# Designs tried in a protein design run: peptides against a protein of PDB entry 5FRP. Part 166

Target 1, 225 residues: chain A of PDB entry 5FRP
Amino acid sequence: VEWTESIPQIIATREDISKELNQALAKTFIDSDPRVRRTSVMIFNKVPVTEIWKNITNKAIYTSLLHLAREKHKEVRELCINTMAKFYSNSLNEIERTYQNKEIWEIIDTIPSTLYNLYYINDLNINEQVDSVIFEYLLPFEPDNDKRVHRLLTVLSHFDKKAFTSFFAFNARQIKISFAISKYIDFSKFLNNQESMSSSQGPIVMNKYNQTLQWLASGLSDSTK

## One batch from the design tools (peptide; made by RFdiffusion4, then SolubleMPNN)

Design b2_p26_5_s4 (from b2_p26_5, 13 letters changed)
Fold by OpenDDE base, seed 2:
Structure b2_p26_5_s4 (fold): chain B 225 residues (1-225), chain A 26 residues (1-26)
Amino acid sequence: as target 1 above (225 residues)
Amino acid sequence: DLSSLESELLPEPEDVEAVLKKLIEQ
């Protein structure tokens, strides 16, 4: 752990990280101690993306990072999911594609697929986190249409079949959520009108309102778990 | 050796359609 904690400073101060250091770092990502794995993932958060690409040249490190998205240890998994999503976004924005970094890009380009495949774990907490990182890092709001389309195409261009399927399912769910929210608003407006509430439709709308709330709430993970 | 890490990873369910259906119906 202590050794791994020193790595961010080493990367920041030294231009050339030795092959041996990369090999040693690769081992920390697959260490049996979740604390060591956690500290390893934190390197990607503490070191600028440009320095990571420059100094971390062992492809096994990036592959291992992607695998940790499925970590049983919740803290490590959550950290990894956020880290890899952010790293992907930063890489797209700051790192050019060259012949020298092609092999690393081939791995990094699979991050969207890796994240969308997490929906197949069938865990509400994971689903919520994946939803969050999609909106924050993978497909962030972009007012420029050309940039937005370009980002979308970049993300989709490396999807596997499962990721495409989950992508469509995700979008379908978002449409349903949006519809439910719209209905919630409509019902709320209706219920806030005293004349409408006193009508024969009052009790019916109240019931639909409650059902809508229950449905919306059921899609949320328990924050206490 | 990623084999040691595999034991620490969550399994993926085999029934992809069921998972997708659940995701959409949620």
Scores: peptide ipSAE 0.153, ipTM 0.737, DockQ to the pose 0.839
Fold by OpenDDE base, seed 1:
Formats: structure tokens, sequence, C-alpha cells
Structure b2_p26_5_s4 (fold): chain B 225 residues (1-225), chain A 26 residues (1-26)
């Protein structure tokens, strides 16, 4: 753990990270101690993206990072999912595609597919986190239509069949959620009007309101677990 | 060895259709 904690400073200060250091770092990502794995993932958060691409040249490190998205240890998994999504976005924005970094890009380009495949684990906490990183890092709000379309095409260009199917399911769910929220607002407005509540429609709308609220709540994870 | 890491990873369910249906119907 202590050795791994020193790596961010070494990467930031030295341009000549040896093959041996990369090999040693690759081992820390698959260490039996979850604390060591956590510390390894933190390297990608503490070191600028440009320095990571320059100094971390062992493909096994990037491959191992992607595998940790399915880590059984919750803290390591959650950190890894946020880290790889952010790293993907930063890489698209700051790293040029060259002949020298082609093999690393082949791995990084699979991050969107890796994240969308996490929906198949069927865990509410994982689903919520994947939803979050999609909106924050993969497909963020972009007012420029051309940039938005280009980002979307980039994300989709390396999807496997499962990720593509998951993508459509995700979008379908978002449409349903949006519709439910709209109805929730309409029902709330109706229930806040005394004349409307006293009408024959009052009890019917109250029931629909409760059903809508229950449906929306069922998609949320228990934060106390 | 990546094989040691695989033992620490969550499994993917076999019924992809059921999982997707649940995701949409929630």
Amino acid sequence: as target 1 above (225 residues)
Amino acid sequence: DLSSLESELLPEPEDVEAVLKKLIEQ
C-alpha cells in the first residue's frame, strides 16, 4: 500500500518510468488486498491524464482497470467506475490519437461498452452509478449539436452487441422516467388545488399520484445499505 | 494473473432479456 501511494508523485516528476515500474504497477491492480487495488485506481485520479498516457505504457494496467468495474469490493468498484468514465472523457478531450498510442486507445475505446455492460449485473446501486457517469462523463450535456452527435457516434463506435442493446434499454427507461416525472408534477398541481381535490376526480388523481411516486421510488437504491 | 482477479469479479447474469426488461419496466 505504501509503495503504491508513492507512485502518483513519481509519475508526475519523472518522464522515464521504467518497464520495471510499469510491471510492478500492473501487479498492484490485481493484488489480493482491496486497499492496494483501491490505491492503484487512485493513481488515475491523482495524475493528470496527459501524464498517465505518457508514463503508463503497460497495456495490462488499463485492461485491469476496466476489469475492476466489476469488483466485488463495493468501494473499489465505485471508485473504479467513476475513475474510468472520467478518464475516458478526459482522454477524448486532451489526448490525440497517434500511431504510438493506438494500442492503448483500443482499450480505452471499450470503456463505454464496459460501463453499459454493468447493467447486466442487475444491481440497483451499480445501475444508479452507471446512470450518473453516463450523464456526467460519457454523454454530457452539450449545446452544440455537431459536438453532441460526434460524441455520441464516438461512444457507440466500439459497442459490442450487449452494450448496444443495453444502450437502447437505457434510453427507453429515460423516456419512461421523464414521462412519469411530468405526470407527477401534473398530479401534484392538481392535488394542491382545493377545488380539484373536492371534485369527483380527487380520489382518482390521489391514487395515480401514489402509484407514480411508488414507481419512481422503486428505481432508487437504498442509501442506508 | 488475470485469473485471480476474475474470482473477485461479479458474475454477469445469463438471462440478458430478463435484465433488460426489468431495467425498462422499473
Scores: peptide ipSAE 0.151, ipTM 0.736, DockQ to the pose 0.848
Fold by OpenDDE base, seed 5:
Structure b2_p26_5_s4 (fold): chain B 225 residues (1-225), chain A 26 residues (1-26)
Amino acid sequence: as target 1 above (225 residues)
Amino acid sequence: DLSSLESELLPEPEDVEAVLKKLIEQ
C-alpha cells in the first residue's frame, strides 16, 4: 500500500517511468488486498491524464483497471467506475491519437462498453452509478451540437452488441422517467389546488400520484445500502 | 494473475433480455 501510494509522486516528478515500474504497478491492480487495488485506481485520479498517458505504457494496467469495474469490493468498484469514466472523458478531451499510443487507445475506447455492460449485473446501486457517470463523463451536457454529436459517435463506435443494446434500454428508461416526472409535477399541481381535491377526480389523482411516486422510487437505489 | 482477480469480480447474469426488460420497466 505504501509503495503504491508513492507512485503518483513518482509519476509527477519523473519524465519517464521504467518498464520495471510499470510491471510492478500492473501487479498492484490485481493484488489480493483490496486496499492495494484501491490505491492503484487512485493513481488515475491523482495524476493528470497527460502524465498517465506519458508514463503508464503497460497495457495490462489499463486492462486491469477496466476489470475492476466489476470488483466485488463495493468501495473499490465504485471508485473504479467513477475513475475510468472520468479518465475516458479526460482522455478524449486532452489526449491526441497517435501511432505510439494506439494500443492504449484501443483499450480506453472500450470503457463505454465496459460501463454499459455493468447494467447486466442487475444491481440497482451499480445501475445508479452507471447512470451518473454516463451523464457526468461519457455523454455530458454539451451545448455545441457538433461536439455533442462527435462525442456520441465516438462512444458508440466502439460498442459491442451488448453495450449497444443496453444503450437503447437506458435511453428508453430515461424517456420514461422524464414522462413520469412530468406526470408527478402535474399531479402535484392538481393536489395543491383545493377545488380540484374536492372534486370527484381528487381521489383518482391521489392514487395516480402515489403510483407515480412508487414507480420513481423503485428505480432508485436505497441510499442507506 | 488475472485469473485470480476473476474470482473477485461480479458475474454477469445470463438472461440479458430479462435484465434489459427490468431496466426499461423500472
Scores: peptide ipSAE 0.150, ipTM 0.732, DockQ to the pose 0.852
Fold by OpenDDE base, seed 3:
Order: C-alpha cells, then sequence, then structure tokens
Structure b2_p26_5_s4 (fold): chain B 225 residues (1-225), chain A 26 residues (1-26)
C-alpha cells in the first residue's frame, strides 16, 4: 500500500517511469488486498491524464483497471467506475491519438462498452452509478450538435453487441423516466392549486401522483446497501 | 495473476434478455 501511495509523486516528479515500475504497478492492480487495488485506482485520480498516458505504458494496468469495474468490493468498484469514466472523458478531450499510444487507446476505447455491460450484473446500485457516469462523463450535456454527435459516435464505435443492446434499453428507460417526471410535475402543479384539489379530479390526481412517485422511487437504490 | 482477480469480480448473469427487460421496466 505504501509503495503504491508513492506512485503519484513519482509520476509527478519523473519524466520517464521505468519499465520495471510499470510492471510493479501492474501487479498492484491485481493484488489480493482490496486496499492495494483501491490505492492503485486512485493513481488515475491523483495524476493528470496527460501524465498518466505519458508514464503508464503497460497495457496490463489499463486492462486491470477495466476489470475492477466488476470488483466485488463495493468501495473499489465504485471508485473504479467513476475513475474509468472520468479518465475516458479526459482522454478524449486531452489526448491525441498517435501511433505510439494506439495500443492503449484500443483498451480505453472499450471503457464505454465495459460500463454499459455493467447493467447485466442486474444490481440497482451499479445501474444507478452507471447512469450517473454516463451523464457526467460519457455523454455529458453538449449544446453543440456536431460535438454531441461526434462524442456519441465515438462512444458507440467500439461497442460490443451486449453494450449496444444495453444502450438501447437504457435510452428506452430514460424516455419512460422523462415521461414519468413530466407527469409528476403536472400532477404536482394540479395538487398545488386549491381549486383543482377540491374538484372531483382531486382524489384521482392524488392517486396518480402517488403511483408516479412510487414508480420513480422503485428505480432508486438504497444508499445504505 | 489475473486469475486471482477474476475470483474477486462479480459474475455476469446468463439471462441477458431478462436483465434487459428489467432495465427497461425500471
Amino acid sequence: as target 1 above (225 residues)
Amino acid sequence: DLSSLESELLPEPEDVEAVLKKLIEQ
């Protein structure tokens, strides 16, 4: 753990990290101790993306990072999912595709597929986190249509069949959620009007309001679990 | 070794269709 914790400083101070250091770091990502694995993932959060790409050249490190998205240890998994999504976004924004980094990009380009495949674990907490990182990092709000389309195409360009299927399912669900939220707002407005609430429609709308809330809530994970 | 890590990873469900259906219904 202590050795791994020193890596960010080493990367920050040294222009060239030795092959040996990369090999040693690769081992920490697959260490039996989840604390070591967690610390390894934190390197990607503590070191600028440009320095990571420059100094971490061992493919096994990136491959192992992606595997940790399925970590049984919740803390490591959650950290990894956020880290890899953010790293992907930062890489797209800051790292040029070159011949030298092609092999690493081949791995990084699979991050979207890796994340969308997490829906198949069928866990509400994981689903919620994946939803979050999709909106925050993979497909963030972009008012420029060309940039938005380009990002979307980039994200989809390396999808496997399973990821495509989950992508469509995700979007279908989002449409339903959006519709439910719209109805929730409408019902809320109705119920906040005293005249409307006192009408014959009052109880009916109240019932629909409650049903809508229940449906929306059912999609939320228990933060304590 | 990667084999050791694999033991610490969550398995993917076999019934992909059921999972997708559930995702859409949520």
Scores: peptide ipSAE 0.153, ipTM 0.739, DockQ to the pose 0.819

Design b2_p26_6_s1 (from b2_p26_6, 8 letters changed)
Fold by OpenDDE base, seed 3:
Structure b2_p26_6_s1 (fold): chain B 225 residues (1-225), chain A 26 residues (1-26)
Amino acid sequence: as target 1 above (225 residues)
Amino acid sequence: DLIPESELLEELSLEEWLEYEKELLK
């Protein structure tokens, strides 16, 4: 643990990290102690993306990072999901594609697929986190149309079949949620009107309101879990 | 030790599942 904690400082201060250090770091991502795994993931958060790409050359480290997205340990998993999404975004913005880093990019380019595949776990907490990182890091708001399209195409260009399916489903879900929220607002306004509630439509709208609320709630994670 | 994928989503695409949920809203 202490050794792993020192790695961010080493990466930040040294221009060339030895092959041996990379190999040792790779082992920390699969360590039985979740604290070690957590510390390893934090390297990607604490060290600038340019320094990571420069100093971490062992592809196994990146592969192992991506695997932790499905880690059973909640804290490590959540950290990993946020970390890899942010790292992907930062890499797209700051790292050029070269012959030398091609093999690493091949792994990094799978991050979007890795994240979208998490929807198949069918866990509401994971789904919410994936939604969050998509909006924040993968497909952030971009007022420039060309940049927005380019980012979208980049994200989609390495999708597997499952990721495509998840992507379409995600977008469809967003439309549905928006529609449901709109209806919730309409029904709420109706129910707040005494004249409307006294009408023959009152009970019908109340039922629809409850159904809408139930549907919206079903998409929310249990805060107790 | 990885979290397994849902069997339900293995049989039904996420899109199909979401469409099913949509029908429940009608």
Scores: peptide ipSAE 0.142, ipTM 0.625, DockQ to the pose 0.189
Fold by OpenDDE base, seed 1:
Structure b2_p26_6_s1 (fold): chain B 225 residues (1-225), chain A 26 residues (1-26)
Amino acid sequence: as target 1 above (225 residues)
Amino acid sequence: DLIPESELLEELSLEEWLEYEKELLK
């Protein structure tokens, strides 16, 4: 742990990191101690993306980072998911594609697929986190149509079949959520009107209101779990 | 150890919605 905590400072102060140091760092990502793994992931948060690409040249480190997205240890997993999404976005914005870094890009380009595949775990907490990082880092709001399309095509270009299916389901869900919220508002307004509530439609709308709430609630994670 | 993936997707939530959608649109 102590050694790993020193890595961000080393990367920031040195022009190059030796092959040996890269190999040692790679081992920390698969350490049996979750604290060591957590500290290793934090390197990607504490060091500028340009410095990471320059100094971390062992592809095994990047591969190991991606694997931690499915880590059983909750804290490490959650940190990893946020970290890799942010790292992907920063890389797209700041790192040029060259012949020298092509092997690393081949790994980084799989981050969107890795994240979308997490939906197949069928965990509400993970789903919420994936939703969040998609909106924040993978497909952020972009007013320029050409840039928005280019980003979308980039994200999809390395999807496997499962990721594509997940992507489709995600978008469909967003549409349904929006519709449900709209109906919730309409039903709420109706029920808040005394004349409407006393009408023959009152009980019917109340039932629809409850159904809408139940569906919306089913998509929320339980913070106690 | 890694959490395994299943073939089951969030489409389950969509399926649940489809059960109510017809009633909500009446």
Scores: peptide ipSAE 0.198, ipTM 0.648, DockQ to the pose 0.103; fails the geometry check
Fold by OpenDDE base, seed 2:
Structure b2_p26_6_s1 (fold): chain B 225 residues (1-225), chain A 26 residues (1-26)
Amino acid sequence: as target 1 above (225 residues)
Amino acid sequence: DLIPESELLEELSLEEWLEYEKELLK
């Protein structure tokens, strides 16, 4: 753990990390101690993306990072998901594709698929986190249409079949949620009107209102978990 | 150790599952 904690400082000060150091770092990502794994993931948060690409050349490190997205240890997993999403976005923005870094890009380009595949775990907490990182890092708000489309195409261009399926499902879910919210608002307005409540439709709308609330609530994870 | 994929989602696509949820909203 202590050794791993020193790595960010080493990377920040050295322009060329030795092969041996890369190999040693790779082992920390698969360490049995979740604290070691966590510390290793944090390297990607503490070190600028340009320095990571320059100094971390062992492919196994990047591959191992991606695997931690399905880590059973909650803290490590959550950190990893946020980290890889952010790293992906930063890489797209700051790292040029060259012949020398091609092999690393081949791994990094799978991050979107890796994240979208997490929906198949069918865990509400994980789903919410994936939703969040998609909006924040993978497909962020971009006022420039050309840039937005380019980002979207980049993300989609490396999708596997499962990722495509989950992508479409995600978008469909957002539409459905929006629709449900719209209905919630409509029902609320109706129920707040005394004349409407006194009508024959009053009880019917009340029932629909409750159903809508229940549906919306069912999509929320337990904050205690 | 990695979290396994849900068997439910192996049988039903996410899209199909979402359609099911939509029916619950009706």
Scores: peptide ipSAE 0.102, ipTM 0.600, DockQ to the pose 0.187
Fold by OpenDDE base, seed 5:
Structure b2_p26_6_s1 (fold): chain B 225 residues (1-225), chain A 26 residues (1-26)
Amino acid sequence: as target 1 above (225 residues)
Amino acid sequence: DLIPESELLEELSLEEWLEYEKELLK
């Protein structure tokens, strides 16, 4: 009988602790110290997604995480971008949509839009990172067509207008890059053939080769930055 | 043995690339 009477108190205490922890965690995302912000972001990387969803119930935490994607501090921003993309993917894979977690999902479902909107910053480093996380986490390689389509539809279903625009542009760019690489290879083969180089087409192909290289290089960020 | 011309080569100009990037920013 005594243990039964203690159950409500235990539940209440647990809830209170959880609330306090959530409130404390929410504050860390806006801390002035980038190390604190970094640590907070790392929680989403180190803790299993199932445990995060279970224990982090304050919406403000998730919203704050998303905001850090545009943070001025480079290291924290880059970490956040990777983290939120991975978290999104893990959530889709491991977390069921329920009535209880609907409000959190409403925030998490905006992660793709948040990421695609980063293209509008017009920073090559950010663009490359966004490209990377898209391929790795948002729209990963999936041999099953049904699963791939389902994932794509899930991602697109919550896009804002800007995200759609950048999405189309991104895909168009990828296609062009792929073709450019293919042409680069073809031109390289041609130029490596002595007979071909000695032909009247030699200089023409050389020019096209250089143009292709220049175009490809222009899309790459400066590794020194 | 000759590599045919591709419409892509016209799009490989720096000017066109820059224009494309601008469209991404709109």
Scores: peptide ipSAE 0.017, ipTM 0.478, DockQ to the pose 0.024

Design b2_p26_6_s2 (from b2_p26_6 with D1E L3I E14L H20L E23K E25L)
Fold by OpenDDE base, seed 1:
Structure b2_p26_6_s2 (fold): chain B 225 residues (1-225), chain A 26 residues (1-26)
Amino acid sequence: as target 1 above (225 residues)
Amino acid sequence: ELIPESELLEELSLEEWLELLEKELE
């Protein structure tokens, strides 16, 4: 743990990290102690993206980072998901594609697919986190149409079949949520009209509203779990 | 070297997941 905690400082001070150090670092990502794995992931949060790409050249480190997104240890997993999403976004913005870094880009380009595959774990907490990082890092708001389309195509370019399927499902869910919100607004307007509430439509609207609320509630994670 | 698959959370099959999704979207 102590050794791994020193790595961010070493990367910041050295121009080139030795092959041996990279190999040692790769082992910390697969350590049996979750504290060591957590500390390893934190390197990607504490060190600038440009310095990571420059100094971390062992492919196994990047591959291991992606695998930790499915870590059984909750704290490590949650940290990893946020870290890899942010790292992907920063890499797209700040790192040029060259012949020398091609092999690392081949791994990094699979981050979107890795994240969308997490929906298949069928865990509400994971789903919420994936939703969050998609909006924040993968497909952020972009007013420029050309940039928005280019980003979308980049994200989709390495999808497997499962990732495509979950992507479409995610979008469908967003549409449904928007519809639910619209229904809530309509219901609120209906409640404010006494004549409407006393009409034969009153019970029908109430039933539809209850169904909508039940659906919304079922999609929320339990904070106690 | 990677963490053993036994230490990672499992994913549902595409077919099984689609069945669950269909129920959610109804």
Scores: peptide ipSAE 0.269, ipTM 0.832, DockQ to the pose 0.831
Fold by OpenDDE base, seed 2:
Structure b2_p26_6_s2 (fold): chain B 225 residues (1-225), chain A 26 residues (1-26)
Amino acid sequence: as target 1 above (225 residues)
Amino acid sequence: ELIPESELLEELSLEEWLELLEKELE
């Protein structure tokens, strides 16, 4: 743990990391101690993306990082998911594609698929986190249409079959949620109007309101898990 | 000591997941 904690400082001060150090670092990402794994993931948060690409050249490190997205240890997994999503976004924004970094980009380009495949774990907490990082890092709001389309195409261009399927499902779910929220607002307004409540439509709207609330609530994760 | 593959969460098959999704989106 202590050794791994020193790595960010070493990367910041040295222009190059030896092959041996890279190999040793690769082992820390798959260490049996979750504290070691956590510290390893934190390197990607503490070191600028440009320095990571420059100094971490062992592809096994990046591959191992991606695997941790499915780790059973919740804290490490959650950290990893946020880290890899942010790292992907920063890489797209700041790192050019060259012949020298091609092999690393081949791995990094799979991050979107890795994230969208997490939906197949069928865990509500994971789903919510994936939703969040997609919105924040993977497909953020972009007012420039050309940039937005380019980012979308970049993300989709490396999707596997499962990722495509979950992508479409995610979008469909968002539309449904948006619709439900809109209806919830309308129903709430209706229910607050005494004249409307006393109408023949009152009970019908009340029923739909309750159904809407139930559906919305069912999609929420249990914060205690 | 390295973390074993068994310490990673498993993914449902596409078919199994689609069945669950159909129920959720109904």
Scores: peptide ipSAE 0.273, ipTM 0.831, DockQ to the pose 0.716
Fold by OpenDDE base, seed 5:
Order: structure tokens, then C-alpha cells, then sequence
Structure b2_p26_6_s2 (fold): chain B 225 residues (1-225), chain A 26 residues (1-26)
């Protein structure tokens, strides 16, 4: 653990990291101790993206990072999901595609697929986290249409079949959520009107309201878990 | 060197997941 904790400082101070150090770092990502794995993931959060790309050249490190997104250890998994999404976004923004870094980009370009594939774990907490990192890092709000489209195309260009399917499902779900929220607002207005509540339609609207709420609630994870 | 698959969460098949999704979105 202590050795791994020193890695960010080493990367920050050295221009080139030795092959041996890269090999050693690769092993820390698959260490039996979740604290070591966590610390390894944190390197990608603590070190500037440009320095990571410069100094971490072992493909196994990036591959292992992606695998940790499915880690059974919750804390490591959650950290990894946030880290890899952020790293992807930062890489797109700050790292140029060159012949020399092509092989690493081939791995990094699979991050969107890796994240969208997490929906297939069928866990509400994971789904919420994936939703969050998609909005924050993969497909962030961008007022420039050209930039937004370019980012979208970049994300989609490396999707596997499962990722495409979950992507469409995600969007469909978001539309439905938005519609449900709109209905909730309308129902709330209706319910606040005494004349409407006393009408024959009152019970019908109330039933629809309850169904809408139940549906919305079913898509939310328990914050206590 | 990769983490053993036994230490990773399993993913549903596309077909299984779609069936669940259809039920949720109805």
C-alpha cells in the first residue's frame, strides 16, 4: 500500500517511468488487497491526464482499470467507475491521437462500452452511478452543437452491440422519466384544485398519479444501500 | 494479468436484460 501511494509523486516528478515500474504498477491493480487496488485507481485521479499518458505505457494497467469497473468490492468499483469516466473525458479533451499512443487509445476508446455494459449487471446503484458519469463525463452538457455531436459520435464509434442497446434503452428511460415528471407536475396542480378533486375524475387522476409515483420510485436506488 | 472473472460481477445476456427492460418500461 505504501509503495503504491508513492506512485503519484513519482509520476509527477519523473519524465519517464521505467518499464519495471509500469510492470509493478500493473500488478497493484489486481492485488488481493482492495486498498491496494483502490490506491492504484486513485493514481488516475491524482495525476494529470497528460502525465498519465506520458508515463504509464503498459497496456495491462489500462485494461485492468477497466476490469475494476465490475469489481465486487463496492468502494473500489464505485471509485473505478468515476475515475475511468473522468479519465476518458480528460483524455478526449487533452490528449492528441498519435501513432505512438494508438494502442492505448484503442483501450481508452472502449471505456464508454465498458460503462454502458454495466447496466447489464442489473443493479440499481450501479445504474444510477453509470447515469451520473454519463451526464458528467461521457456526454456532458455542451451548448455547441458541433462539439456535442462530435463527442457523441466519438462515444458511439467504439460501441459494441450491448452498449448500443443499453444506450438506446437509457435514452428511452430518460424520456419516460421526463414525461413522468411532467405528469407529476400536472397531477399536483390538479390535486391542489378542490373543484377538480371533488369531480368524478378525481379518483382516476389520483390513481394515475400513484402509478406514476410508483414507477418513478422503482427506478431509484435505496440511498441506504 | 487480469482480475479473475470470479471476482467480477456478472452481466446478464442481452436477451435477458431486454426482457427485464420491457417489463420496466411498460
Amino acid sequence: as target 1 above (225 residues)
Amino acid sequence: ELIPESELLEELSLEEWLELLEKELE
Scores: peptide ipSAE 0.272, ipTM 0.834, DockQ to the pose 0.862
Fold by OpenDDE base, seed 4:
Structure b2_p26_6_s2 (fold): chain B 225 residues (1-225), chain A 26 residues (1-26)
Amino acid sequence: as target 1 above (225 residues)
Amino acid sequence: ELIPESELLEELSLEEWLELLEKELE
């Protein structure tokens, strides 16, 4: 653990990390101790993206990072998911595609697919996290239409079949959620109006309101778990 | 080298997942 904790500083200070160091680092990502794995993932958070790309040249490290997204250990998994999504976004923004880094980009370009495949674990907590990182890092709000489309195409261009399917499902779900929220707001306004509540539509609206609430709640993870 | 598959969470098949999705969308 202590050794791994020193890696960010080493990467920040050295322009060229030895092959041996890269190999050693690769082993830490698959260490039996989750604390070691956690610390390894944190390297990607503590070191600037440009320095990571320069110094971490062993593709196995990146592959291992992506693999940890499915780790059973919750803390490591959650950290990994956030880390790889952020790293992907930062890489798109800051790293040029060159002949020298082509092999690494081939791995990094699979991050969106890796994340969308997490929906197939069928875990509400994971789903929420994936939703979050998609909105924050993969497909963030972009007012420029050309940039937004370009980002979307970039994300989709490396999807596997499962990722495409979950992508479409996710979007369909979001539309439904948005609609439900809109209805919830309308219902709430209606319910706050005494005249409306006394109308013949009162009971009908109340029933729909309750159904909407139940549906929305069913999609939320238990914060206590 | 990768972490053993036994230490990773399992993914549903596409078919199984689609069945669950259909129920969620009803």
Scores: peptide ipSAE 0.271, ipTM 0.833, DockQ to the pose 0.857

